Peptides against a protein of PDB entry 6EJA. Designs and how they scored, part 45

Target 1, 276 residues: chain A of PDB entry 6EJA
Amino acid sequence: VEYMPANPVRIAFVLVVHGRASRQLQRMFKAIYHKDHFYYIHVDKRSNYLHRQVLQVSRQYSNVRVTPWRMATIWGGASLLSTYLQSMRDLLEMTDWPWDFFINLSAADYPIRTNDQLVAFLSRYRDMNFLKSHGRDNARFIRKQGLDRLFLECDAHMWRLGDRRIPEGIAVDGGSDWFLLNRRFVEYVTFSTDDLVTKMKQFYSYTLLPAESFFHTVLENSPHCDTMVDNNLRITNWNRKLGCKCQYKHIVDWCGCSPNDFKPQDFHRFQQTARP

## One batch from the design tools (peptide; made by RFdiffusion4, then SolubleMPNN)

Design b1_p12_4_s2 (from b1_p12_4, 5 letters changed)
Fold by OpenDDE base, seed 5:
Parts: sequence; structure tokens; C-alpha cells
Structure b1_p12_4_s2 (fold): chain B 276 residues (1-276), chain A 12 residues (1-12)
Amino acid sequence: as target 1 above (276 residues)
Amino acid sequence: SLYDVEITGGDL
């Protein structure tokens, strides 16, 4: 018997998509759609056909909206964090969408729970934030992530400009760029004018793969630090042998890794995977 | 120039 919460949380799903993810987006959307949740979709500025398709879908569902602004995003770009932050602001300003959790999704990262299980779980732990950390040596993480390097996103490229210092007094953390954040923390990140949020937004605007570290770092150094859970409740099609081949050198002055996209033949794993 | 430093971010 599964627990049914008296006041179930409602989720704002944020999807950042581009043209090559059209079929994957459709599959993901069908898998996660529920009338009680909200879906906010950003389509890459360069993907006009996909944008038109997504707009058509959004007109069919009252709880699906498309960002009126569009960014040209690149792998590892600081603009991805900007996309999330702007989406968060938009969602907070949508007074007709009473969401409780912010969840980002892609076809390469799938929730390991059914909707009912996810809602039940988040309803029970509605005051918590779920961010998966790297779980290894932090100094090594900083070095390999290039957090001590200054990057500039320009002309669809992440340019490495030089070295930089981690701000004093800040405990840097990171790991997965897939997270589940409660509304309260999103409000803090969006509207706080304290030194932490201000400095971190500035710092991460020149950071490679900022979404893998920004929210972790802000949360752990904030008054909300006690709300962190080191788990993002996801399965990822992660194969480093395939994903770590410096395939993004044409985009970033760095070698990076990425998970593989899920294929229909991979979906059977969703049924076999249980949360530890 | 490109430096060959591997990023190990993501789901580790």
C-alpha cells in the first residue's frame, strides 16, 4: 500500500531542449505528463522547427508553457545556468501555477520512481532539496571541473581566459546537474540579495558546466544548508567510456564527459531499477 | 590553445 499524501506536492518540470532531442522530448513528455503538474519548456533559439512543435503542444495543455525568451545554449555553457535561473524567476512569477518543487529533466536522466511514488516521497520531504554530490576528493573535483579557471561564453564557445580563485569562505561542492529543489530554496536563489547569492551568480556566470555546482554550492553555504539530501532520485544512461572522449573540444576549451541519450531499448531498465 | 583536462562532472 502506497502512502497518499493529504496535500500532494505539485511539480514544475523544466525541460531545456534542442532540435536533436525532438523524439526524446516527446517520449519524456509522455512519460512524465500529469494534469496536476506544470511543464515549462525552453527551446534552443536555433531550433525553430522544434519550437513550433512544442508551441503546438503547449496550446493543447493548460499546464504546459514555453519560455517566451530563448537562448542559444551550448554544452558546458554558462548560459545553461542562466536558462535555469530565468526559468525559476518566471515560474515564481506565475501566480496561477502553485508548484512546490522544481525539477529539470532530459532524455538522458529519468526519474526512478513513478509519479505517485515521486509525489508521495516529495510530499513527505517537502522541506528538503535533492542534489547529488560527486562524493570524492573535493580538490580534485574543483580541478577537473575547471572551477579554478575563468571561462567566457562567446560565439557559441566557452573560452578559457585564465586562472581564478575560489571565493574565500565558500565551500564548493557539486556533482549531478539534475536536481529537485523546493520552492523555498528556489525563492532564495531567485530573490536573495545577500552576499552569497550575489557573488555565486557572478562567479558561475564565468564557469564551465555551472549547473553541476552552482546549486550545490549555494545551498551548502546558505541558511538552507540543513535541507540538502545527497540524492537526485534519478537513473542516468551514464557510460563514461563512450561519453569521455573530448567530443566537445570544438565548443569548450576543455575536455568533458556527458551521459548517453536513452534509447527505446534502454527503457526496460526503468522497470528494473529500484532506489537503494 | 586547448588543454586536455578531463571533466569528471555529472553523475559519478
Scores: peptide ipSAE 0.017, ipTM 0.576, DockQ to the pose 0.119; fails the geometry check
Fold by OpenDDE base, seed 3:
Structure b1_p12_4_s2 (fold): chain B 276 residues (1-276), chain A 12 residues (1-12)
Amino acid sequence: as target 1 above (276 residues)
Amino acid sequence: SLYDVEITGGDL
């Protein structure tokens, strides 16, 4: 018998979508949709067709909204972090959506638990934050991520301007850009005016792939550091042979890897997989 | 594995 929490958590799912993959999005949406959760969808500024489609979906469900603002995002761009941060602010200002957790989703990384399992788990650990770290040499991570390099997002390109130093006294960490954050931490990130949050927002505005490191770094150096769980409850389809070909050099002055998208069938399969 | 978090970036 699956445990049913007395006060189940409600999740705000944030989807950042682009292109013309309306059918794929629809399939994914159907797979993750639940009446008790909330869905906040950002559509790339350049994806007008998709935006129209998503708007149609949002009109059919009271717990689905589309961002009134739209950013032009690129792979590895700092604007992705801005998108998440603004979405977080918006969600906190939506007083009619009492969400407890923030979860971002993409077609490349799926939750490995059923809705009931996820809700039960998060309800039990509602005070925790779930971010998966790289689990390797931190110095290597910094180098490979280009955290010691200064990037500027401009004209749909991430320009490498030069070298920079990581702020002293900051323990940098990162890994997956898919995370589960509790409302309390999201509030902290959104509204805190402390030196950590202020400096990190500034630092990461010139960072490549900022979402893979920002929240990890902020959390681990914050008063909320004891809430860190090194698990994002995701399955990622990594294939370095396919995903690590410097395919983004035309967009970013850096080489990068990307995970492979899952098929809808994979999503359903993996939701049934139990992970310790 | 499907659970691996790999380093994304690489220098040019």
Scores: peptide ipSAE 0.036, ipTM 0.679, DockQ to the pose 0.697
Fold by OpenDDE base, seed 2:
Parts: sequence; structure tokens; C-alpha cells
Structure b1_p12_4_s2 (fold): chain B 276 residues (1-276), chain A 12 residues (1-12)
Amino acid sequence: as target 1 above (276 residues)
Amino acid sequence: SLYDVEITGGDL
């Protein structure tokens, strides 16, 4: 670490977890836990065992809380965005948690910096928002993401209902569904009643993989557009051979790729990853 | 087929 900031940022980590991966969650939690940060954990409505495990963890740490509400989420489901948005609202209402940044995490993605490096970096750029864009042809991105398709989440399935148009005047962007958002932007997304936020919330409620595009799109079209940094400071365990086999067709009327959860054997890669 | 279209998956 080069320096310690005088006013270090505090991070609200939001974890959206499901299934029975208690051990993986525990490993991740231990890897990212720090007393100066906050951890807000949502457990899928169907994952009762995991919920019990997470509750046990939350009782041991004052800066760890579990959402009192629980949603049933699926891969690519629009409800994931709802989960993030509600979590953001909750976190903003927690006056005893003075967080500066919102960071979402899963077992498939980790910050590439140490805590000290991350805090130092974010403290220096506390007014910025970090979202990684796809970096390719935007029209192709829209098509491949199915953003021009209407989806309905129902009965644990993403039903493709038909075609739709991208809202006029909106510059759509997206990429990684892992982001670092400052509190000010989170406040805007949560409480703004302008046409942008209102329309985008509606639009993305019928969107496949909404978190990969919603925040990018809202940010770039908002008064906060100049705060965007095209980097999410993440390492993602991508393995296309394993992650791109249309494995979710039973859940979504679409094919897609997904990263793989980190395993203990993968952790050595953190030392070899290039720093942004 | 439209059902054979693949999404990118983010950080590809």
C-alpha cells in the first residue's frame, strides 16, 4: 500500500447468494471481511439451509446483516435487479451504516486488489462509479443480450414474449454485472423520480440479465454520466468451455454464458492478476 | 433460430 487515506471510504458489500454453497460463501466472506466495511446478504427464498447459515454468521458480526425479505431468483432473472435495488434502499435507510460505496459480490467474482489497496483507490476516486463495459459493438451487444426482446419472469422461468424497442433517446450500455457504485449515484437510482430512472426501472423489469446493463445505462444517461470509469476492479473466473453450453435454457428462453465460482484452487490466481 | 442466440455473459 502506497499510502493510507485520511478519510478512508467504507464499503457496503452486497452478497446475493443461493443454493447450498455454504462453504464457498464462508471462504468468500473470510476473504473480504473487514471491520470497517458493511455486509448485507440476501439469501434466495428457496435456500433455507443457506439462510440459516448466513444468519449464524450475521449474529457474530455487528457489521453483517441479512435481508429480512427474500426473493426467489433465477439465472438471468429480472428479479435480481429488484434485489439490488431493494438492497440499495435498505442500505440508504440504515443511518448507522455510513457507507460510501456499494459493491456487489458473488463467488464468481472478486476484487482484484487487497482491501487496503481497494480502500486507498476508492478513497482517491470516491466521486467515481466503476462499471465495466462490454467493449465491443454495441448493436451486437444489444442483440446478444436480448435487450431488444421482452422477457417475463414467472414460475422460476424467463419467458421470451416477443420483440421490443429500446427506449428512444437512451444510450444503452452494459457489460459486467459487477460494479462499484458511490453512495450519491445509489441515492439517485433509488430515489430519483425523473423519466430516466422511472423508464429504465420499468424497461429492465422485463429484461434478461438486467444487472449487466441497467446501472451502466442509467449512469451514462444521467446527470452523473461524467463519473463513469470503465473498470470494475474485478477478477472473474471465466471459463468459456464450461460456461457457454446453453446450460440455462431450462430456465431462460435464451442461451448465455456464465462465469464459474471460485474454488480454493483458483485463489492463487489473485497474485498473478494484473492490477488495473 | 432465435432460440439459439447466445448472450455474451458480461466480461467476455
Scores: peptide ipSAE 0.018, ipTM 0.583, DockQ to the pose 0.116
Fold by OpenDDE base, seed 4:
Structure b1_p12_4_s2 (fold): chain B 276 residues (1-276), chain A 12 residues (1-12)
Amino acid sequence: as target 1 above (276 residues)
Amino acid sequence: SLYDVEITGGDL
């Protein structure tokens, strides 16, 4: 810990989980839980057992809530973005939860800082938004992500309907779907009626893997563009050799990669050290 | 890079 901030930020952690992530969820929750933060958990509509388990947890902690609505999400589905957007709205409407940052997490991504370090850091940079860009050729990114393709989520499948154009004047960006967003930007995304937000919400409702690009794109094209930091303050266990096998072809009309889950032993290590 | 960030999407 570098310093103790006078007004420490409070974090709203949003977890989107499904039945197969029971153990991972427990590990993640134990690792990130703190009494000063807030935890909003969405359980997939199909994961009833997990839902019951999470409800039990939520009853034990006043700062843990479960979404009253539940979506049936699929890999790469546009519904994931919907889940985040609705969660953001819910969190903004929870006047009893004065959070300053929105953070999403999965078992595949772990913060590389302790809670104190994270809070100190975010308290220092409370006006910034942390999104990690792909760092490669943007055209390649667009192609690989299928951003120039129209997708429809229906019947638990992402159907590729055809080609589409990226709206004019929009600089598309993306990368990690794990981000740290300040409340101000979340408010903007949630309540703004400007052309950018409106069009992007529409555009990304037919987008594969929307969370990997929506917030990046909206931020960079918004009046808040100067607040972007190309860092998500987390480590992801990427192994393309193992994770890129088109394993989701049965769900989506596209190929994709997935990171490997971290082992419990990895988390503590990553809190102390950062990968080069 | 201090972080390993890769994109999920891949070519068909």
Scores: peptide ipSAE 0.071, ipTM 0.720, DockQ to the pose 0.571; fails the geometry check

Design b1_p12_4_s3 (from b1_p12_4 with Y5V P6E H8T)
Fold by OpenDDE base, seed 5:
Structure b1_p12_4_s3 (fold): chain B 276 residues (1-276), chain A 12 residues (1-12)
Amino acid sequence: as target 1 above (276 residues)
Amino acid sequence: SDYDVEITGGEL
């Protein structure tokens, strides 16, 4: 249901970008920019030219900021989760940015709603968290994701060190690493000192593809578990034939797939896509 | 409706 909310939610969009995503970033930014939202952009440590470009944009818009810290992230690396967690902390410490939702974006995964539709929807369900699960056998998910394996990110490589046990009493879940999280849950993840958050942060610091599972797992095992919605309101350009070639074996001791970036020709697809 | 979510990981 679409309506004009009396107290519309404001969104913190987090963009994690690197050099080859320059054109995609421009398209994404233009597509999602609104004066009432906030944009926090992390540029890979190695992408200095892109960083300079993004800094110029941030100087032109008061609601656009660039992370003063920069990570050198790799595919599947635990550092991606660190990037999100640090971004969340930063955003919570920005008292002049009263955001209600955290949304991460890339050119490989677009929101399926217009700004007005998205704001209306999230304003209606502002107490919910939107994480899309894999929807398959959980044991298979654990195996395929290597969650029972210990990984170490070092020297731009994800080293598989051996086997590990999933902590007892934890229901592991995961799926899409694109999510919509409300501020309250982000606060919990960022500042909670309970055993769940503490153990999961430690566990996932040695996890491959941590963003595909960390937030799902923490949410479902937390006091906020009743706020989960199995939907992320995204369109992902999957092409398994092209994206599943174990193309990352040179940087990770594991195989994986990648979605394809959207092209300008694909832009019309999510504009006409019906609500899920 | 969203497209089916496919997991990224695959066993080596």
Scores: peptide ipSAE 0.118, ipTM 0.748, DockQ to the pose 0.615
Fold by OpenDDE base, seed 1:
Structure b1_p12_4_s3 (fold): chain B 276 residues (1-276), chain A 12 residues (1-12)
Amino acid sequence: as target 1 above (276 residues)
Amino acid sequence: SDYDVEITGGEL
C-alpha cells in the first residue's frame, strides 16, 4: 500500500486535442481519469466532430469541462501558448474547482507514474514546479528553436518576419512543452503585471513553439525561480527517424520534430514502470 | 535516470 498524503493535491489536467483522434483521447481519458481531479479540454476550432464527442463526455462527468472558446491551432503556433494561458485564467476563475497543480497532456506524452504515486509525489513537493530543460548548449537551443527570429501567426501559417534580439537581462531556457505547474505559479503568470511577465507574454506572442520555452524562461527569471525542478515526470515517444522530416514546412517557416502517439499497450507499461 | 529531452525546433 502506497503512502497516502494527509492533504492530497488535486490536479487540473488540460488537454489540447484536434483531428479525429477520438479513440486515442478516450483511451487517455480512461487512463488518467480520477474523481478527485479536474479535466479541462480544448478542442481545435476546426474539429467539430471531436468537439461534439468531447461535449458528450463532459456532460457525463461533473469534473470534466470543455472550453467555451476554441482556437484554430497549428504546429508550432503562438496560439498554443494563448490556449494554455487562457485555460489557466479560466481554471483560476473556477472557484468550484480547487486544483493545486496544472498539468498539460497529449497522446504523445504520458505520465510515468500511477495516479497514487503522482499525487503522493506532488503532495510532498506541492511548492515546486516541474519543467524539463533541454540540457544542452543554450545558444544552440536559441538557434534551433528560432527564438532569435520574429514569427507571426496568420492565416494558419507561422510567417518568419525577420531577426530579433533576446530581451536584455533575461536568461532564456526551455525544453519540453509538457510541465507540471503549481497553482501559485499559475496565478503569478496569469495575474502578475510586473515587467517580466508583461514583456515575456509579448515576446512569446511572436515566438515559434512558445510552450517549450515560455514557462521555463518566466519561472527562472521570476521570484519563484527557486521552485524549479528539472523533471516533468513523463515520457515522450520520440522517434526522430519518423518525426523529424520537416513535415510542417507548409505550415511554418521553420523545421521541427514531432513525437509519436503512444499505443494502448504503452499505458499499462507507463503506469507500472519507474522512470529510469 | 532522467530521460534527455529532445528539442523540437530545427533550423531551415
Scores: peptide ipSAE 0.062, ipTM 0.719, DockQ to the pose 0.583; fails the geometry check
Fold by OpenDDE base, seed 2:
Structure b1_p12_4_s3 (fold): chain B 276 residues (1-276), chain A 12 residues (1-12)
Amino acid sequence: as target 1 above (276 residues)
Amino acid sequence: SDYDVEITGGEL
């Protein structure tokens, strides 16, 4: 028996997709689709075929929209954060979509809860934000993420320009770039003009892998810091042996890892399990 | 339980 909340939260799912993985997207979409939620899909500017396909889907569902703007993003690029931030703004401006949570999804990081479980859980903790931290020492994290390095995204490349300092008074944190953020915090990130948000937006516009650290850092240093939960309710298929080959050195002046996508059959499995 | 998150970044 699952708890049925009196006022169930509604979720804005944001999907940032690229390439030609239309079938995978379709499978994932079907797995996560619910009439009470909202789906906002950004298709990479270069993925025109996929864009056409996604547009067709969006026309079939009133709660599915595609971003009218499209960015060309690269692995580790600062533009990914820009994509999320703009999506957040768009979603906040959609007065006809009363969403309570912002959730980004990929095939490599799958929610472990069924829809009912997820809704019940988030309805109970609707004032919380769910970000998973790296769980290691911050100094190492900063070094490995290149947070003390200045990057410029230009010509589909992340150029390392030099060294930089972490802003004073800021406790940097990060980890998974898959998160669950409540509307209130999204509003804060989107509309706040305080020094923290302003500085962090500027700082992370020149940051490698910004989504893995921006929201963590902003949240933990914000008036909303007490709302952080170190859990993103995700299962991520990390395989260092396969995913950590510095495979993006041609795109970024840095090395990194990538998680592996889950197989279609894994969706059913993970929906039935809970993360310990 | 707490799952460690494997970070993606790596130094050159």
Scores: peptide ipSAE 0.059, ipTM 0.714, DockQ to the pose 0.561; fails the geometry check
Fold by OpenDDE base, seed 3:
Structure b1_p12_4_s3 (fold): chain B 276 residues (1-276), chain A 12 residues (1-12)
Amino acid sequence: as target 1 above (276 residues)
Amino acid sequence: SDYDVEITGGEL
């Protein structure tokens, strides 16, 4: 028996997609779709075929929209954070979509709870933010992520310009770039003009893999720091032997790893599995 | 139990 909350949260799912994997996207969409939630899809500017396909989907469902703006994003690019931030602003301006949580998704990281479980859980903890930290040595994290390096995204490449210092007084953190953020925190990130948000937006505009650290860092240094939960309610298909081959050197002046995409059968399995 | 969160980045 699943608990049914009296005031269930509604989720804004943000999907950032690229390439020609329309069938894969369709499968994932079907797995996560619910009439009570909202889906906001950004298609890479270069992925015109996929954009056409996604537009067709959006026309079939009233709770599915496609970003009218499109960015050209690259692996590890700072523009990914810009995409999330702009989508957050858009979603906050959509007064007809009363969402309570922001959740980003990819095929490589899937929620491990059923919709009912997820909604029940988030409804109970609607004042919390769910960000999974790396859980290791922070100095190593900074070094490996290149947070002490200055990057410039230009001409579909992340150029390493030189070294930089972490801003004084800021406790840097990060980990998974898949998060669950409540509306209140999204509002703070979007509209706050305090030194923290302003400084971090500037700092992370020159950061590699910014989504893996920006929200963690902002949250932990903000007045909302007590709302952090070190869990993103995801299961990630990591395989470092496969995913860590410095395969992105052609587009970034850095090495990195990538998780493996889940297969369609994995979605069904994980939806029925409790978190270990 | 929590699943491991692996660091994506690596030094060049």
Scores: peptide ipSAE 0.116, ipTM 0.755, DockQ to the pose 0.584; fails the geometry check

Design b1_p12_5_s1 (from b1_p12_5, 5 letters changed)
Fold by OpenDDE base, seed 1:
Structure b1_p12_5_s1 (fold): chain B 276 residues (1-276), chain A 12 residues (1-12)
Amino acid sequence: as target 1 above (276 residues)
Amino acid sequence: DLYEVPITGGDL
């Protein structure tokens, strides 16, 4: 049994779901649900059946809500960042939900800690932000991510329009698009009018896989830079042999990788993973 | 310690 903090943090879990992921969502929800946390679910605009199912769940739990707006998201689309940013704004405007941390989840990336462990850990480090960096050559990262390329999301496609420059004076970073952000930083990202946030929002609105880099870059160049922890407390089921086949070239003018969904047989990895 | 995050992007 983990030590229970005197003032435990409350988490806003944001789930972005699409397609036929009903069973996956149910498993995820069951695994992460707690009465003291909050759950905000975005369902892809095209996934009407899933939306109806999620709405039914939201009606059963007072701490579960569904976004009234819905985006048509695609792999690598800039709209994913828009989804997160709008969700952050919504959550900040929900005065009846006093959350301390923002955490996004998918069926392909699970937390490695139990709820009690996670809460205890975050309560101890409530002033920190957890973003996992790529840990490699940054120039290579920029090239591979296509950050020096201009993309436009239109008609469910990411069109590559041409080359662009990385903004001067900005240290670009990125890695995992799964993160744990404290409320203070989310407030900064949402409401700041400084040049950094303004320029980065503009820059990343034309970026492929924006969520893998936006928050890292903003944080590291912001007054909150000292709050960064290079860890997202997650395990991702990566298998490059299966997930890196340029399978999305019909959707985006780029290639990429995707993680595999966790299966019951993968459960042992959750238990065997050491603390960060 | 967490696993290394792989780079997901790649040019055509």
Scores: peptide ipSAE 0.027, ipTM 0.684, DockQ to the pose 0.664
Fold by OpenDDE base, seed 5:
Structure b1_p12_5_s1 (fold): chain B 276 residues (1-276), chain A 12 residues (1-12)
Amino acid sequence: as target 1 above (276 residues)
Amino acid sequence: DLYEVPITGGDL
């Protein structure tokens, strides 16, 4: 349902980008930019040219900032979760940015709603968190994700060190690493000292593809579990035949898949397409 | 399927 909310939500968009995503970033930024939202951009430590470009943009817009810290992230690396968690902390400490939702974006996964539609929707459901689950056999998911394996990110590689047990009493879930989280849940994840958050942060610091499971798992086992919605309001250019070729073996001691980048034509088309 | 949930995990 689309309506004009009396108190529209404001969104903190978090973009994690590297050199090969320069054109995609420009397209994405232009498509999602609005003066009432906030944009926090992390540029990979190795992408200095892109960093300079993004800094120029941030100087032109008061609601665009670049992380003063930069990670050298790898596909599937635990450092990606660290990037999100640190970004969340930063955003919570920015008292001049009263955001209501945290949304991560890349060129591989686009919002399916216009800004007005998205704001209207989130304003209506401002107390909810939107995480898309895999919707399959959970045991198989655990095995395929390597959640029962211990990984160490070191020297631009994800080393598989051995087997591990999932903490007892924890219901593991996951799926899409693209999510929409409300500020309250982000506050919980960032500042809670309870056993759940503490243990999960430790557990996922040694996890492959942690962003696909961490927030799902924490949310579902937390006092905020009743706020979960199994939808992330996105379209992904997903073709497993093309994306599942163990192309990351040189980086990770595991096989994985990746979505395909959208072309400009696809971007415009999917922006107006409803998810079936 | 473009709308499939992007489970990226695979096998060894």
Scores: peptide ipSAE 0.048, ipTM 0.726, DockQ to the pose 0.576
Fold by OpenDDE base, seed 2:
Parts: structure tokens; sequence; C-alpha cells
Structure b1_p12_5_s1 (fold): chain B 276 residues (1-276), chain A 12 residues (1-12)
């Protein structure tokens, strides 16, 4: 028996997609689709065929929209954060979509909860934000992530320009770039003009893999810091042996890892499991 | 192998 909340949360799912993986996207979409939630899809500027396909899907569902703007993003690029931030703003401006949580998804990161379980859980903890931290030495994390390095995204490349300092008074944190953020925090990130948000937006506009650290850092240093939960309620197909080959050195002046995409059959498996 | 791990990089 699943708990049925009196006021169930509604989720804005944000999908950032690229390439020609239309079938995978379709499968994932069908797996996560629910009439009570909202789906906002950004298609990479270069993925025109996929964009056309996604537009067709969006026309079939009233709770599915495609970003009217499109960015050309690269692995580890700062533009990914820009994509999320703009999506957040858009979603907040959609007065006809009363969402309570922002959730980003990819084929490499799947929610381990069923819809009912997820909704029940988030309804119970609707004032919390769910970000998974790296759980290791922060200094090492900073070095490994290149947070003390200045990057410029230009010409489909992340150029390492030099060294930089972490802003004073900021406790940097990070981890998974897959998160569950409540509307209140999204509002804060989007509309706050305080020094923290302003500085962090500027700082992370020149950051490699910004989504893995921006929201963590902002949250933990914000008035909303007490709302953080070190859990993103996801399973990531992480295979270091396969994913850590410095495969992006041609577009990024840094080495990094990538998770593997899940297979279609994995969706059923993951819905049957729960993470501690 | 299923984990919740950041995409941690390294310097060149």
Amino acid sequence: as target 1 above (276 residues)
Amino acid sequence: DLYEVPITGGDL
C-alpha cells in the first residue's frame, strides 16, 4: 500500500537531449510520463531532426513543451548550466504549469522510484532539495573538477585559460549533476539578486561541468542550506572502466568521466529497486 | 555497476 498524499506534488521534468537517440528518448519519455506532471524538453541546436521529432511529441500532450530557444552544448560546457537556468526561468513564468519540483533526467540517470513512490516521497518532503554530493575530500574534488581553473566555452570547446580562486566565503560542494529541486529554491536561484547567486552565476559561467557543483554550492551557502538532502533518488550506470578514458579531450581541456546509458530493459528493473 | 557518483575529471 502506497501513501497517497492529500496534495500531491507535481513535477517539472526537464530533459536536455541531443543527437539522434529518438527511440531511446521515446522509451524514456513513455516510462516517466504522467498526466499530472510537466515535461520541458531542450533539444540541442544542432539536433534538428530530433527537434522535429520532439516537437511532434509535444503537440500530442498538453503537458509537454519544447524550449523555443536552443543552445549548442558540449560535454562539460558551461552552456549546460545556462540551459538549466533558462529552463527554470521559463518554467517559473509558465503560470499554467503549477509544478512543485524541478527534476532533470537523462538516459544515463534513472529515478529508482515509481511515480507513485516518487510523488509520495516528494510530497512528504516538499520543502527539501535533493542533491547528491561527492562524499570525498573537497580539496581533491575541486582539483579534479577543475573548479580552480578558468574555462571559456567557445567554438564548441572548453578552453582552459588559467587559474582562478574560489570566491572567498564560499564553501564549494558538488557531485551528481542530477538533482531534484523544489520550486522555492528554483525561485531563489532564478530571481535572487543577492551576492551569492550573483557571484555564483558569474563564477560558474566559466566553469567546467558546472551543473555538478553550481546548485550544490549555491544551496549550501544560501538561506536554504538546511533544506539539502544528500540524495538524488537516482541510479546512475557508472562504469569507471568504460567511462573514464579522457574521451572528451578533443573538446575540453580537461579529462573527465561519463556514465553509460541504460538499456531499455533497465527501466523495469530500476523501478523495482529502492536506494537507501 | 550502478552508482551515484559525480562525473569527476582530472587534469591533463
Scores: peptide ipSAE 0.033, ipTM 0.714, DockQ to the pose 0.582; fails the geometry check
Fold by OpenDDE base, seed 3:
Structure b1_p12_5_s1 (fold): chain B 276 residues (1-276), chain A 12 residues (1-12)
Amino acid sequence: as target 1 above (276 residues)
Amino acid sequence: DLYEVPITGGDL
């Protein structure tokens, strides 16, 4: 018997998509779509074909919108964080979409719970934020992520400019760039003018893979730090042998890994899997 | 495993 909350949370799903993977997106969309949730889709500025396809979808569903602005994003680019931050602002300004949670999705990371389970869980813990940490040596994390390096996104490339120091008094953390954030924290990140948010936005505008660390770091150093849960309720299809071969050197002055896309059959399997 | 969150980055 599934628990049915009296006041179920409504989720704003943010999808950042690029390329020509319209069929893949369609499959994912069908897997995650529910009438009670909201879907806000950003299509890369260069992906005009996909944009046309996504627009067609958005016209068919009242709870699906496409960003009127489009950024040219690259792997590891700081602009990805900008995309999330702007989408958060947009979603907060959409008064007709009363969402309670922000969730970003990709084809490489799928929720491990059914919609009912997810909603029930988040409804019970609506005051919490779910960010999965790397769970390893933090110094190694900083080094491997290049957080102590200054990057500039320009001309579709992440240029490494030099070394930098981590701001004093900041406990840096990170891990998965897939997170579940409650509206209250999103409001804080979006509208706060405190030193933490201001400094971190500036710091991470020159950061490689910023989404893997920004929200973790801001949350843990914020007045909302007690709301953190070290879990993003997802299964990631990691295969380091395939994903860790420095395949992005042509666009970033750094080596990195990437998860593998899930196959359609994986969705059904993972929806039934409970995270330990 | 599928629940592992590996670090993405690596120096050149």
Scores: peptide ipSAE 0.036, ipTM 0.702, DockQ to the pose 0.692

